Peptides against a protein of PDB entry 5D63. Designs and how they scored, part 68

Target 1, 292 residues: chain A of PDB entry 5D63
Amino acid sequence: SLRRGIYHIENAGVPSAIDLKDGSSSDGTPIVGWQFTPDTINWHQLWLAEPIPNVADTFTLCNLFSGTYMDLYNGSSEAGTAVNGWQGTAFTTNPHQLWTIKKSSDGTSYKIQNYGSKTFVDLVNGDSSDGAKIAGWTGTWDEGNPHQKWYFNRMSVSSAEAQAAIARNPHIHGTYRGYILDGEYLVLPNATFTQIWKDSGLPGSKWREQIYDCDDFAIAMKAAVGKWGADSWKANGFAIFCGVMLGVNKAGDAAHAYNFTLTKDHADIVFFEPQNGGYLNDIGYDSYMAFY

## One batch from the design tools (peptide; aimed at target 1 D213)

Design b2_p27_4_s4 (made by RFdiffusion4, then SolubleMPNN; from b2_p27_4, 18 letters changed)
Fold by OpenDDE base, seed 2:
Structure b2_p27_4_s4 (fold): chain B 292 residues (1-292), chain A 27 residues (1-27)
Amino acid sequence: as target 1 above (292 residues)
Amino acid sequence: DKEEEEAIKKARERLRQELADYWAAQA
């Protein structure tokens, strides 16, 4: 079954993603097909899938940017019914905003069925143009029509997945203890992570003994990412991934504080030096503590 | 491991002074 997480939802037939038009929070804002750029944030095209307790394979889909929810207009079963953003809550009982999401017959893509109407989210005519209509449409689970098949590209990790990635890294000390702060994390592309670093003022910050040294840089980066998250997204229930580590060198006579994030495939971590904005596979320290 | 814990503790105590050398090495 689909896990709770943030997804970029891409059509299986054409290079188009499910987009909330202009990221608007207004009720009735059209959800449309729109082009996307791989390995970027795609601001209006991220959706938090929240599983409904005790209802198999059923979710709400919250637009990360607007904080509104995917909504089938009037819950109508008519083909061509508009799919829009609408105010809601993660655990709503409104069938207009409840979506059953399961694997399609191809075993890779998903279909998105409205819980009430039993119609499917459809990229009308497979139109690849920006602003193409997305609507509820009649269909079946076993039908192969790519207009109703969607790839769910996971853009987030659970705390458990992050923990596993850390555990696989060779630069973790035997005494390591990690502290998990949140449950689900949006993982940023390095370019975005770097831009946050640049905008934070850290590149111009001067190292000063104890008053503003390695721990201050690392925490400042963590804070900058946190603020960026709060300022950028209206949805709740997730965090932005940015870790802080304390490490000791091989000789055991020096320590350092630094950041880390996840690699593109979410399988590994990469270290980030907030004093110079560098990414490293080996920062020269073994981590004995992290929080993220 | 107690020996490792003591090594980490010692490193922590020096943490605030280590960065200058680190930065110099990276410059």
Scores: peptide ipSAE 0.019, ipTM 0.467, DockQ to the pose 0.041
OpenDDE base, seeds 1, 3, 4, 5: peptide ipSAE 0.000, 0.005, 0.000, 0.000; ipTM 0.292, 0.343, 0.244, 0.217; seed 1 fails the geometry check

Design b2_p27_5 (made by RFdiffusion4)
Pose (drawn by RFdiffusion4):
Structure b2_p27_5 (pose): chain A 292 residues (1-292), chain P 27 residues (1-27)
Amino acid sequence: as target 1 above (292 residues)
Amino acid sequence: AMLDDMHAHIASVAGTAAADSFMAKLT
């Protein structure tokens, strides 16, 4: 089963993503195929998949930017029916916004079926052009037609996954204790994590004993990332990944506060120095506390 | 309850003064 999370959904035949046109929140805004840039935030192309209770393999798909939902127009089973963004809720009983998502016959890509109509999300004619129509279409679960096959590229981690990445890190103090604050996190590319640091004003902040020292920098960065999350996205039910760690050096005589993020493959953590914007695999300290 | 636990943990690792200072910055 596809796990709850945030996904960039890519057609298996051509490198087009499912894109809510112009990120518009208007009801009826077309969902189309569109090119994308890897290792960036693709602002109109991120979808929060919320599992439906007791309805196997069925979800709502909420555009992260607009807060609106993937909706099969009037629930029609006619091939070519429009797939648009529409107002809705995470656990709606409206079948126009319910999607059964299971693996295709290639075992890697998925097919997306409307729960009401039993038709599939289809990149019409396999068109790779920006703005190509995506529609509901007749189809089967097992066929190889790439127009109806989609890679769900996971862009978020659960709290359990973040905890696992931290636990595998070699720079964790024996007294380490982590504090988990949310359940599902959008993992940022370093380019975006750095842009938030720049926009927070921290690059211009001067170190001052106690009144603006390492703790202050680290907490400020976390707060800046949290503000960025709320200000940038309209969908609810996730958080942005940015941790704070306190650590101690090998000699046991100096402590430091700093931030951390995750690697692209989501398996490991990488430390971030908020005083200078650097990313480090080894910051010189072993973490005895973290909150994220 | 979580903040009390964090304070207690920081005090056990780095002393009460360091924990108080950190918790004041945090809240």

Design b2_p27_5_s1 (made by RFdiffusion4, then SolubleMPNN; from b2_p27_5, 12 letters changed)
Fold by OpenDDE base, seed 1:
Structure b2_p27_5_s1 (fold): chain B 292 residues (1-292), chain A 27 residues (1-27)
Amino acid sequence: as target 1 above (292 residues)
Amino acid sequence: SMLEDMYAHLASVLGEEFAKRVMEKLT
């Protein structure tokens, strides 16, 4: 079963992703196939899947950038019906915006069926060109047509998953307490994370005893990431992952505050030193507290 | 509250002074 989360949705047949054209929030904006760059944000191609309570395998899909929802035009069951961005809500009852998402017959990809029309999201003719039409199309769950099969690459983690990643790390103090601030987190590529760090002004900030020391740097980084998130995305219901840790060294005579994020596979954490922008597997401290 | 618990934990590990400084930046 598909979990709540943010996904990059890629066609199983060609290297195209589901893209909201120009990231526009206008009603009726075409959703199209578009090329993507691995390990980047792909701004217009991220979708928050929100499961509908008590409706099996059914979701709304909110475009992170525009804050609009995937919508089958007029809910029509006709093959070739446009799929567009349209205003909506996460828990709508509008069947035009409700999508049943389940595994395809190959066990790896998913199919996306409109709840009302029972047609499937289709990359028309498997066209790999930018701007290729995505439409509702007749189909079945068991057919092998790659035009209607999609890989859901998860770009976010739940708070529980983040917690688990932290728990697996060897640099956690026995007194560790974690404080979860949000429920779902978009995990940024390191390049993006670093760019936010650069833009924050932290690279030019000077360490000063107590007045602007390690905790100031770490909190400033988290604030910068938070602001970046708020300024970049119109969708709600998620945060940008950037943790703050407080740690103590092995000798127990020094403390440090630093940041952390998740590795690409979301299985582990990596430490980030906001004073120099470095990523480290071992920052020299064991964390006794984190909030994220 | 969560913040109160955070403060208490910080204070227990690093002392009241450090905990206070950190929490002032969070609130």
Scores: peptide ipSAE 0.220, ipTM 0.805, DockQ to the pose 0.909
OpenDDE base, seeds 2, 3, 4, 5: peptide ipSAE 0.185, 0.209, 0.208, 0.201; ipTM 0.779, 0.795, 0.803, 0.794

Design b2_p27_5_s2 (made by RFdiffusion4, then SolubleMPNN; from b2_p27_5, 13 letters changed)
Fold by OpenDDE base, seed 1:
Structure b2_p27_5_s2 (fold): chain B 292 residues (1-292), chain A 27 residues (1-27)
Amino acid sequence: as target 1 above (292 residues)
Amino acid sequence: SMLEAMREHLASVLGEEFAQRVMAKLT
């Protein structure tokens, strides 16, 4: 079953993603097929899937950028009915905004069925052009039509997944204590993470004993990421992943505060030194504490 | 504070003297 999370939703037939046109928050904004760039933030193409309690395999889909929800216009079962962004809430009872999402017959892709109309989200004619129509269309769960099959590329991790990734890292001390601050985290590409670091002013910040040392750098980076998140996205219910760790060096004579993020596959962590913007698999410290 | 929490944790694991020494040198 599909987990709560942020997804990039890609058509199974053509290299097109579900895109909220121009990221507009206006009611009735078309949802369309659009090209995407792998390993980048596709700003208008990220969707927070929120599972509906006690309704099997059913979700709302909130556009991360606009904060609006995927909506089947008037809940119509007519083939070709527009799918748009529309204001809503995560746990709405409006069937226009409720989507049953389950595996297709191929076992890899998903189909997205409107809860009320029982029609499926369809990339009309499999059109790969930017702005191609996405609509509700008749179909069945077992049909192999790629126009109605979608890959859900997970762009976020749960706190539990992050915890598991940390636990697998060899540079975590056995007495490590982790403090989880949020439930779901958008994981940024390193390029984006680095850009936030640059924009924070940290590259120009001077290390000063106690007054602005490692803990200040690490906290400043986390704050910068948090602010970036708040300024970039209108949706709620998630955070941007940026951890702070406290570690002791191998010699056992110095402590350090540093950051960390997740690798692309979300299976491991990578350390980030906010004093120089470097990514390292081994930062030279064993972590005793972290918060993220 | 965060650093104090770490100090306390280190002290519980490695002893007070060691914790103080390590935390006295922040890079």
Scores: peptide ipSAE 0.248, ipTM 0.851, DockQ to the pose 0.212
OpenDDE base, seeds 2, 3, 4, 5: peptide ipSAE 0.024, 0.264, 0.038, 0.247; ipTM 0.568, 0.861, 0.652, 0.851; seed 3 fails the geometry check

Design b2_p27_5_s3 (made by RFdiffusion4, then SolubleMPNN; from b2_p27_5, 10 letters changed)
Fold by OpenDDE base, seed 4:
Structure b2_p27_5_s3 (fold): chain B 292 residues (1-292), chain A 27 residues (1-27)
Amino acid sequence: as target 1 above (292 residues)
Amino acid sequence: DMLADMYAHLASVLGQEFADRVMAKLT
């Protein structure tokens, strides 16, 4: 079954993703097929899937950028019915915005069925062009038509997954305590993470004993990421991953504060030095505390 | 609460002075 999370949803047949046109929050904004760039933030193409309690395999899909929801126009069962962004809530009872998402017959892709109409999200004619129509279309769960099959590339981690990634890292002190601040985290590509760092002004910040030292840099980076998240996305119910760690060196005579993020596969953490913008697998310290 | 626990942990590892400095920046 599909887990709660943020997904980049890609067509199984052509290199096209489900895109909210222009990221507009206006009701009735077309959802279309659009090209994407791997390993980047595809701003209008990220969807938070929120599972509906007690309704098997059924979700709302909230566009991260616009904060609006995937909506089958008038809930119509007619083939070719527009799929649009529309205002809504995560746990709505509106069947126009409820989507049953289950594995397709190939066992790797998913099909997205409207709960009410029982039609499927369809990349019409498998058109790979930017702006290609996405519509509700007649189908069955067993049908192999790639127009209605979608890969759900998970772009977020749960707090539990983040915790597990930390636990696997060899640079964790035996006294480690982690403090989880949120439930679901969008994991940024390093390039985006670095850009936030640059935009924060930290590259020009001067290290000063006690008054602005390692802890200040690390906290400032986390604050910058938090602000970036708040300023960039209209959807709620998730955070941007950026951790703060406090560590001690092997000799036990020096401490440091630094950041960390997750690797591309979300299985491991990588350390980030906010004083110079470097990514390191070994920062020279073992963490005794983190919050993220 | 969480902050109290964080402080206690920091103090236990690196001493009260360090804990004070860190927590002051978080609050």
Scores: peptide ipSAE 0.118, ipTM 0.737, DockQ to the pose 0.940
OpenDDE base, seeds 1, 2, 3, 5: peptide ipSAE 0.107, 0.112, 0.106, 0.115; ipTM 0.726, 0.728, 0.725, 0.733

Design b2_p27_5_s4 (made by RFdiffusion4, then SolubleMPNN; from b2_p27_5, 13 letters changed)
Fold by OpenDDE base, seed 4:
Structure b2_p27_5_s4 (fold): chain B 292 residues (1-292), chain A 27 residues (1-27)
Amino acid sequence: as target 1 above (292 residues)
Amino acid sequence: SMLEEAYAHLASVLGEEFAERVMAKLT
């Protein structure tokens, strides 16, 4: 079953992703096929899938950028019906915005069926051009038409997944205690993480004993990421991953505060030094506390 | 507070003296 999370949704047949045109929040904004760049944010192409309680395999899909929802126009079962962005809520009862998402017959891709019309999200003619039409179209769960098959590339982690990644890291002190602040986290590419760091002013900040030292840098970085998230995305119900750790060195005579994020595969953490913008697999400290 | 709790936890396992030294050496 598809987990709650943020997904980049890519066609199984051509290198095209589900894109909300111009990231517009206007009702009726076309959802189209568009090219994408791996290991980047792909701003208009991220979708928060929220599972509907007590309705098997059924979700709303909220565009992360616009805060609007994938909507089958008038809930029509007619082939070629437009799929658009439209205002909504995560737990709506509107069948125009409810999508049953299950594995296709190939066992790797998904099909996206409108709950009401029973038609499927279709990249019309498998067109790989930017702006290609995405529409509701007749189909079955068993057929192999790649126009209606989609890969769901997960761009976020749950708090439990983050916790697990931390737990298996070798630089965690035996006294470690973690504090989870949110439920789902968008994981940023390092380039984006670094850019936020640069824009925060931290590269120009001066270390000063006690008044502005390691803890201030680490907290400032987390605050900067939080602000970036709030300023960048209109959807709710997720956070941007940026952790803070307190650690002690092996000798037990020095402590440090620093940041951390997740690796590309979301399986491990990497440490980030906010005083110089460096990424390290070993920062020289074992963490006894984290919050994220 | 969260930080105080973390400190207390550390102190409970490694001792108050150690915790104090660690906190004094925050850099």
Scores: peptide ipSAE 0.028, ipTM 0.632, DockQ to the pose 0.309
OpenDDE base, seeds 1, 2, 3, 5: peptide ipSAE 0.027, 0.021, 0.009, 0.020; ipTM 0.676, 0.545, 0.460, 0.493; seed 2 fails the geometry check

Design b2_p27_6 (made by RFdiffusion4)
Pose (drawn by RFdiffusion4):
Structure b2_p27_6 (pose): chain A 292 residues (1-292), chain P 27 residues (1-27)
Amino acid sequence: as target 1 above (292 residues)
Amino acid sequence: TLTSADLDDRIAAHWAKLAALEARNAA
């Protein structure tokens, strides 16, 4: 089963993503195929998949930017029916916004079926052009037609996954305790994490004994990332990944506060120095506390 | 050398700075 999370959904035949046109919140805004840039935030192309209770392999798909939902127009089973963004809720009983998502016959890509109509999300004619129509279409679960096959590229981690990445890190103090604050996190590319640090004003902040020292920098960065999350996205039910750690050096005589993020493959953590914007695999300290 | 008590005190002070920052932002 596809796990709850945030996904960039890529057609298996051509490198077009599912894109809510112009990120518009208007009811009826077309969902189309569009090119994308890896290792960036693709602002109109991120979808929060919320599992439906007791309805196997069925979800709502909420655009992260607009807060609107993937909706099969009037639930029609006619091939070519429009797939648009529409107002809705995470656990709606409206079948126009319910999607059964299971692996295709290639075992890697998925097919997306409307719960009401039993038709599939289809990149019409496999068109790779920006703005190509995506529609509901007749189809089967097992066929190889790439027009109806989609890679769900996971862009978020659960709290259990973040905890696992931290636990595998070699720079964790024996007294380490972690404090988990949310359940599902959008993992940022370093390019975006750095842009938030720049936009926070921290690059211009001066170190001052106790009144603006390492703890102040780290907390400020976490707060800046939290503000960015709420100000940038309309969808609810997730958080942005940015951790704070306190650590101690090998000699046991100096402590430091700093931030951390995740690697692209989501398996490991990487330390971030808020005083200078650097990313480090080894910051010189072993973490004895973290909150994220 | 830092003791376990010193590290606990650092954690407490860190949480106090966080709470102060949240209060300023709310104002």

Design b2_p27_6_s1 (made by RFdiffusion4, then SolubleMPNN; from b2_p27_6, 18 letters changed)
Fold by OpenDDE base, seed 3:
Structure b2_p27_6_s1 (fold): chain B 292 residues (1-292), chain A 27 residues (1-27)
Amino acid sequence: as target 1 above (292 residues)
Amino acid sequence: MLTDEDLAELERRLQEKAERLAAEAAA
């Protein structure tokens, strides 16, 4: 079953992703096929899948950028019916915005079926061009038509997954206590994480004894990421991953505050030094406290 | 908590990492 999370949804046949055109929050904004760049944010192409309680394999799909939802126009079962962004809520009962998402016959990709119409999200003619029509189309779960098959590339982690990644890391102190602040986290590419760091002013900040030292840098970074998230996305129900750690060195005579994020595969953490913008697998400290 | 010496050490580690990654990318 598909987990709650943020997904980049890519066509199985051509290098095209489900894109809310211009990221517009206007009702009726076309959802189209569009090219994407791997390992980037792909702003208009991120979708929060919220599972509907007690309805098997059924979700709403909220565009992260616009805060609007994938909507089958008038819930029509006609082939070629437009799929658009439309205002909605995560747990709506509107069948126009309810999507049953299950594995396709190939066991890797998914098909997206409108709950009401039973038609499938279709990249019409498998058109790989930017702005290609995405529509509801007749189909079956067993068909191999790549126009209706989609890879759900998970771009977020749950708090539990983050916790597990931390637990696997060798640089955790025996006295470690972790504090989870949110439930689901968009994991940023390092380039974006770094850009937030740069834009925060931290690169120009100077270490000063006590008044602006490691903890201030680490907290400032987390605050910057939080603000970036608030300013960048209209959807709710998720956070941007940026952790804070307190650590102690092996000798036990020095402590440090630093940040951390997750690796691309979400299986591990990587440490981030907010004083110089560096990423390290070993920052020289074992964490005794984290919040994220 | 972080001293100038600590920062210097971190910078050294970062440099070493960068060099390693560059070497791996070039291979």
Scores: peptide ipSAE 0.022, ipTM 0.570, DockQ to the pose 0.025
OpenDDE base, seeds 1, 2, 4, 5: peptide ipSAE 0.016, 0.000, 0.007, 0.010; ipTM 0.496, 0.294, 0.402, 0.442; seed 2 fails the geometry check

Design b2_p27_6_s2 (made by RFdiffusion4, then SolubleMPNN; from b2_p27_6, 19 letters changed)
Fold by OpenDDE base, seed 2:
Structure b2_p27_6_s2 (fold): chain B 292 residues (1-292), chain A 27 residues (1-27)
Amino acid sequence: as target 1 above (292 residues)
Amino acid sequence: MLTDEDLAELEKRFLEKWKKLEEEEAK
């Protein structure tokens, strides 16, 4: 079954993603096919899938940017019915906004069925052009039509997945204690992470003994990421991944505070030095404490 | 860079803060 998380949803037939047009929060905003750039944020194309309790394989899909929800217009079962952004809540009972998401017959892609109408989210004519219509359309679970098949690329990690990534890293001290602050984290590309760092003013900050040293830099980076998240997205129920670690060197005579994020494949962590903006696989310290 | 003592104190502060938050969230 599909896990709760943030997804970039790509058509199985053409290089087009499900896009909320202009990221608008207005009711009735068209959801359309749109080009995307791999390994980037793709602002209007991220969707938080929230599973509905006690309803198998059924979700709401909240646009991360607008905070509105995928909505089948009037819940109509007519082929060609518009799919739009519309105000809603994560655990709504409105069948216009409830989507059953299960694997297609190919075992890799998913189909998205409206709970009420039983029609499927369809990239009309498989049109790869920007602004192509996405609509409810008749179909079945076992059909092979790529217009109704979608890849769900996970852009977030659960706290458990993050914890596992940390546990696999060789630069963790035997006394390590981690503190989890949230349940689901959007993982940023390094380019975005770096841009937040640049915009924070940290590159111009002066290191000063104790008054503004490694811990201050690390906390400032985390604060900057948190603020960026709050300012950038209207959806709730997730955080932006940015960790803080305290570590000790091998000799045991020096300690450091630094940041970390997840690698592109979400399987490992990479250390980030907020004093110079560098990414390192080995920062020279073993972490005995982290919070994220 | 912090001393071991500085980091120990920092860790203690964070530990206390987050323990309180966890307790509140559990209620």
Scores: peptide ipSAE 0.008, ipTM 0.423, DockQ to the pose 0.180
OpenDDE base, seeds 1, 3, 4, 5: peptide ipSAE 0.005, 0.000, 0.006, 0.000; ipTM 0.298, 0.267, 0.409, 0.269

Design b2_p27_6_s3 (made by RFdiffusion4, then SolubleMPNN; from b2_p27_6, 17 letters changed)
Fold by OpenDDE base, seed 5:
Structure b2_p27_6_s3 (fold): chain B 292 residues (1-292), chain A 27 residues (1-27)
Amino acid sequence: as target 1 above (292 residues)
Amino acid sequence: MLTDEDLEELERRLLEKEAELAAKEAA
């Protein structure tokens, strides 16, 4: 079963992703196939999948950038019906915006079926060009047609997954206490994380005893990431991952405040020093407190 | 805002619900 989360949705046949054209929030904005760049944000190509309670394998798909939802035009079952962005809500009852998502016959990709029409999201003709039509099309769950098969690449983690990553790290103090602030987190590439750090002004900030020291740097980074999230995305129901830790050294005579994020595979954490922008697997401290 | 202990409790409850669902599907 597909988990709640943010996904980059890629065609199984050609290197094309489901893209909301120009990231526009206007009703009726075309959803199209578009090229993508690995290990980047791919701004218009991120979708929050929200599972519908008591409806098996059924979701709404909210475009992260626009805050609008994947919508089958007029709910038509006719092959070639446009799939567009449209205003909506996460738990709508509108069948035009309800999508049953299950594994295809190959066991790795998914098919996306409109709940009402029972047609499938189709990259028309398998066209790999930018702006290629995505439409509802007749099909079956067992067909092998790659035009209707999609890889769901998870770009977020749940709070539980984040907690699990922390629990696996060897640099956690025996007295560790973690505090979870949100439920779902978009995990940023390091390049984006670093750019937020640069734009925050922290690289030019001066360390000053007590009044602007390690905790101030760490909190400022957390605030900068939060602000970046609010300014960048119109969708709700998720946060941007950026943790704060308090740690103590092995001797127990020094403490530090720092940040952390998740590795590319989301399985581990990596420490981030907001005073110099460095990423470290070992920052020299064991965390006794975190909030993220 | 949740603690790690709160998360563990939620995970336990989720596992219980998943087990119940699996039992219903197997019946």
Scores: peptide ipSAE 0.027, ipTM 0.356, DockQ to the pose 0.019
OpenDDE base, seeds 1, 2, 3, 4: peptide ipSAE 0.019, 0.019, 0.016, 0.005; ipTM 0.342, 0.340, 0.335, 0.427

Design b2_p27_6_s4 (made by RFdiffusion4, then SolubleMPNN; from b2_p27_6, 15 letters changed)
Fold by OpenDDE base, seed 1:
Structure b2_p27_6_s4 (fold): chain B 292 residues (1-292), chain A 27 residues (1-27)
Amino acid sequence: as target 1 above (292 residues)
Amino acid sequence: MLTDEDLEALEKRLLEKLAALLAKEAA
């Protein structure tokens, strides 16, 4: 079954993603097909899937940018019914905003069925152009029509997944203690992570013994990412992944505080030095503790 | 060489700073 998380939802037939037009929070804003750039933040194309308790395979889909929800207009079962952004809540009972999401017959892509109408989210005519209509359309779970098949590219990790990635890293101290702050984390591309770092002013900050040392840098980066998250997204129920670690060097005579994020495949962590903006597989320290 | 107590002290300091950060974000 589909896990709770943030997804980039891509059509199985053409290189088009489900896009909330202009990221607008207005009720009735069209959801359309739109091109995307891999390994970037596609701002209007990220959707938080929240599973509905006790309703199998059924979710709300909240647009991260707008904070509005995928909505089948009037819940109509008529083919061609518009799918729009609309105000809502994560655990709504409104069937216009409830979507049953299960694997298609190909075992890789998903189909998105409106809970009430039983119609499917359809990239009309498989149109790959920007702004192409996405609508509710008749269909069946077994059909192979790529217009109604979608890849759910996971853009987030759970706290458990992050913990697993940390546990696999060889640069973790034997007495490691982790502190988990949130449940679901949007994992940023390094380019975005770096841009946040640059915008924070940290590149120009000078290390000063005790006054502004390594822990200040690491915490400042964490704060910057947090602020970026708050300022950038209207949806709730997730955080931006940015960890802080305290590590000890191999000689055991020095400690350092630094950041870390996850690799693209979310399977491993990569260390980030907030003093210089570098990404490292080995930062020269074994992590004693971390929080994220 | 850093002792276990030294590391615990560092951890405490970091956690205190984290707490301060979280308080600021919550405000």
Scores: peptide ipSAE 0.171, ipTM 0.752, DockQ to the pose 0.662
OpenDDE base, seeds 2, 3, 4, 5: peptide ipSAE 0.161, 0.166, 0.164, 0.151; ipTM 0.746, 0.748, 0.747, 0.742

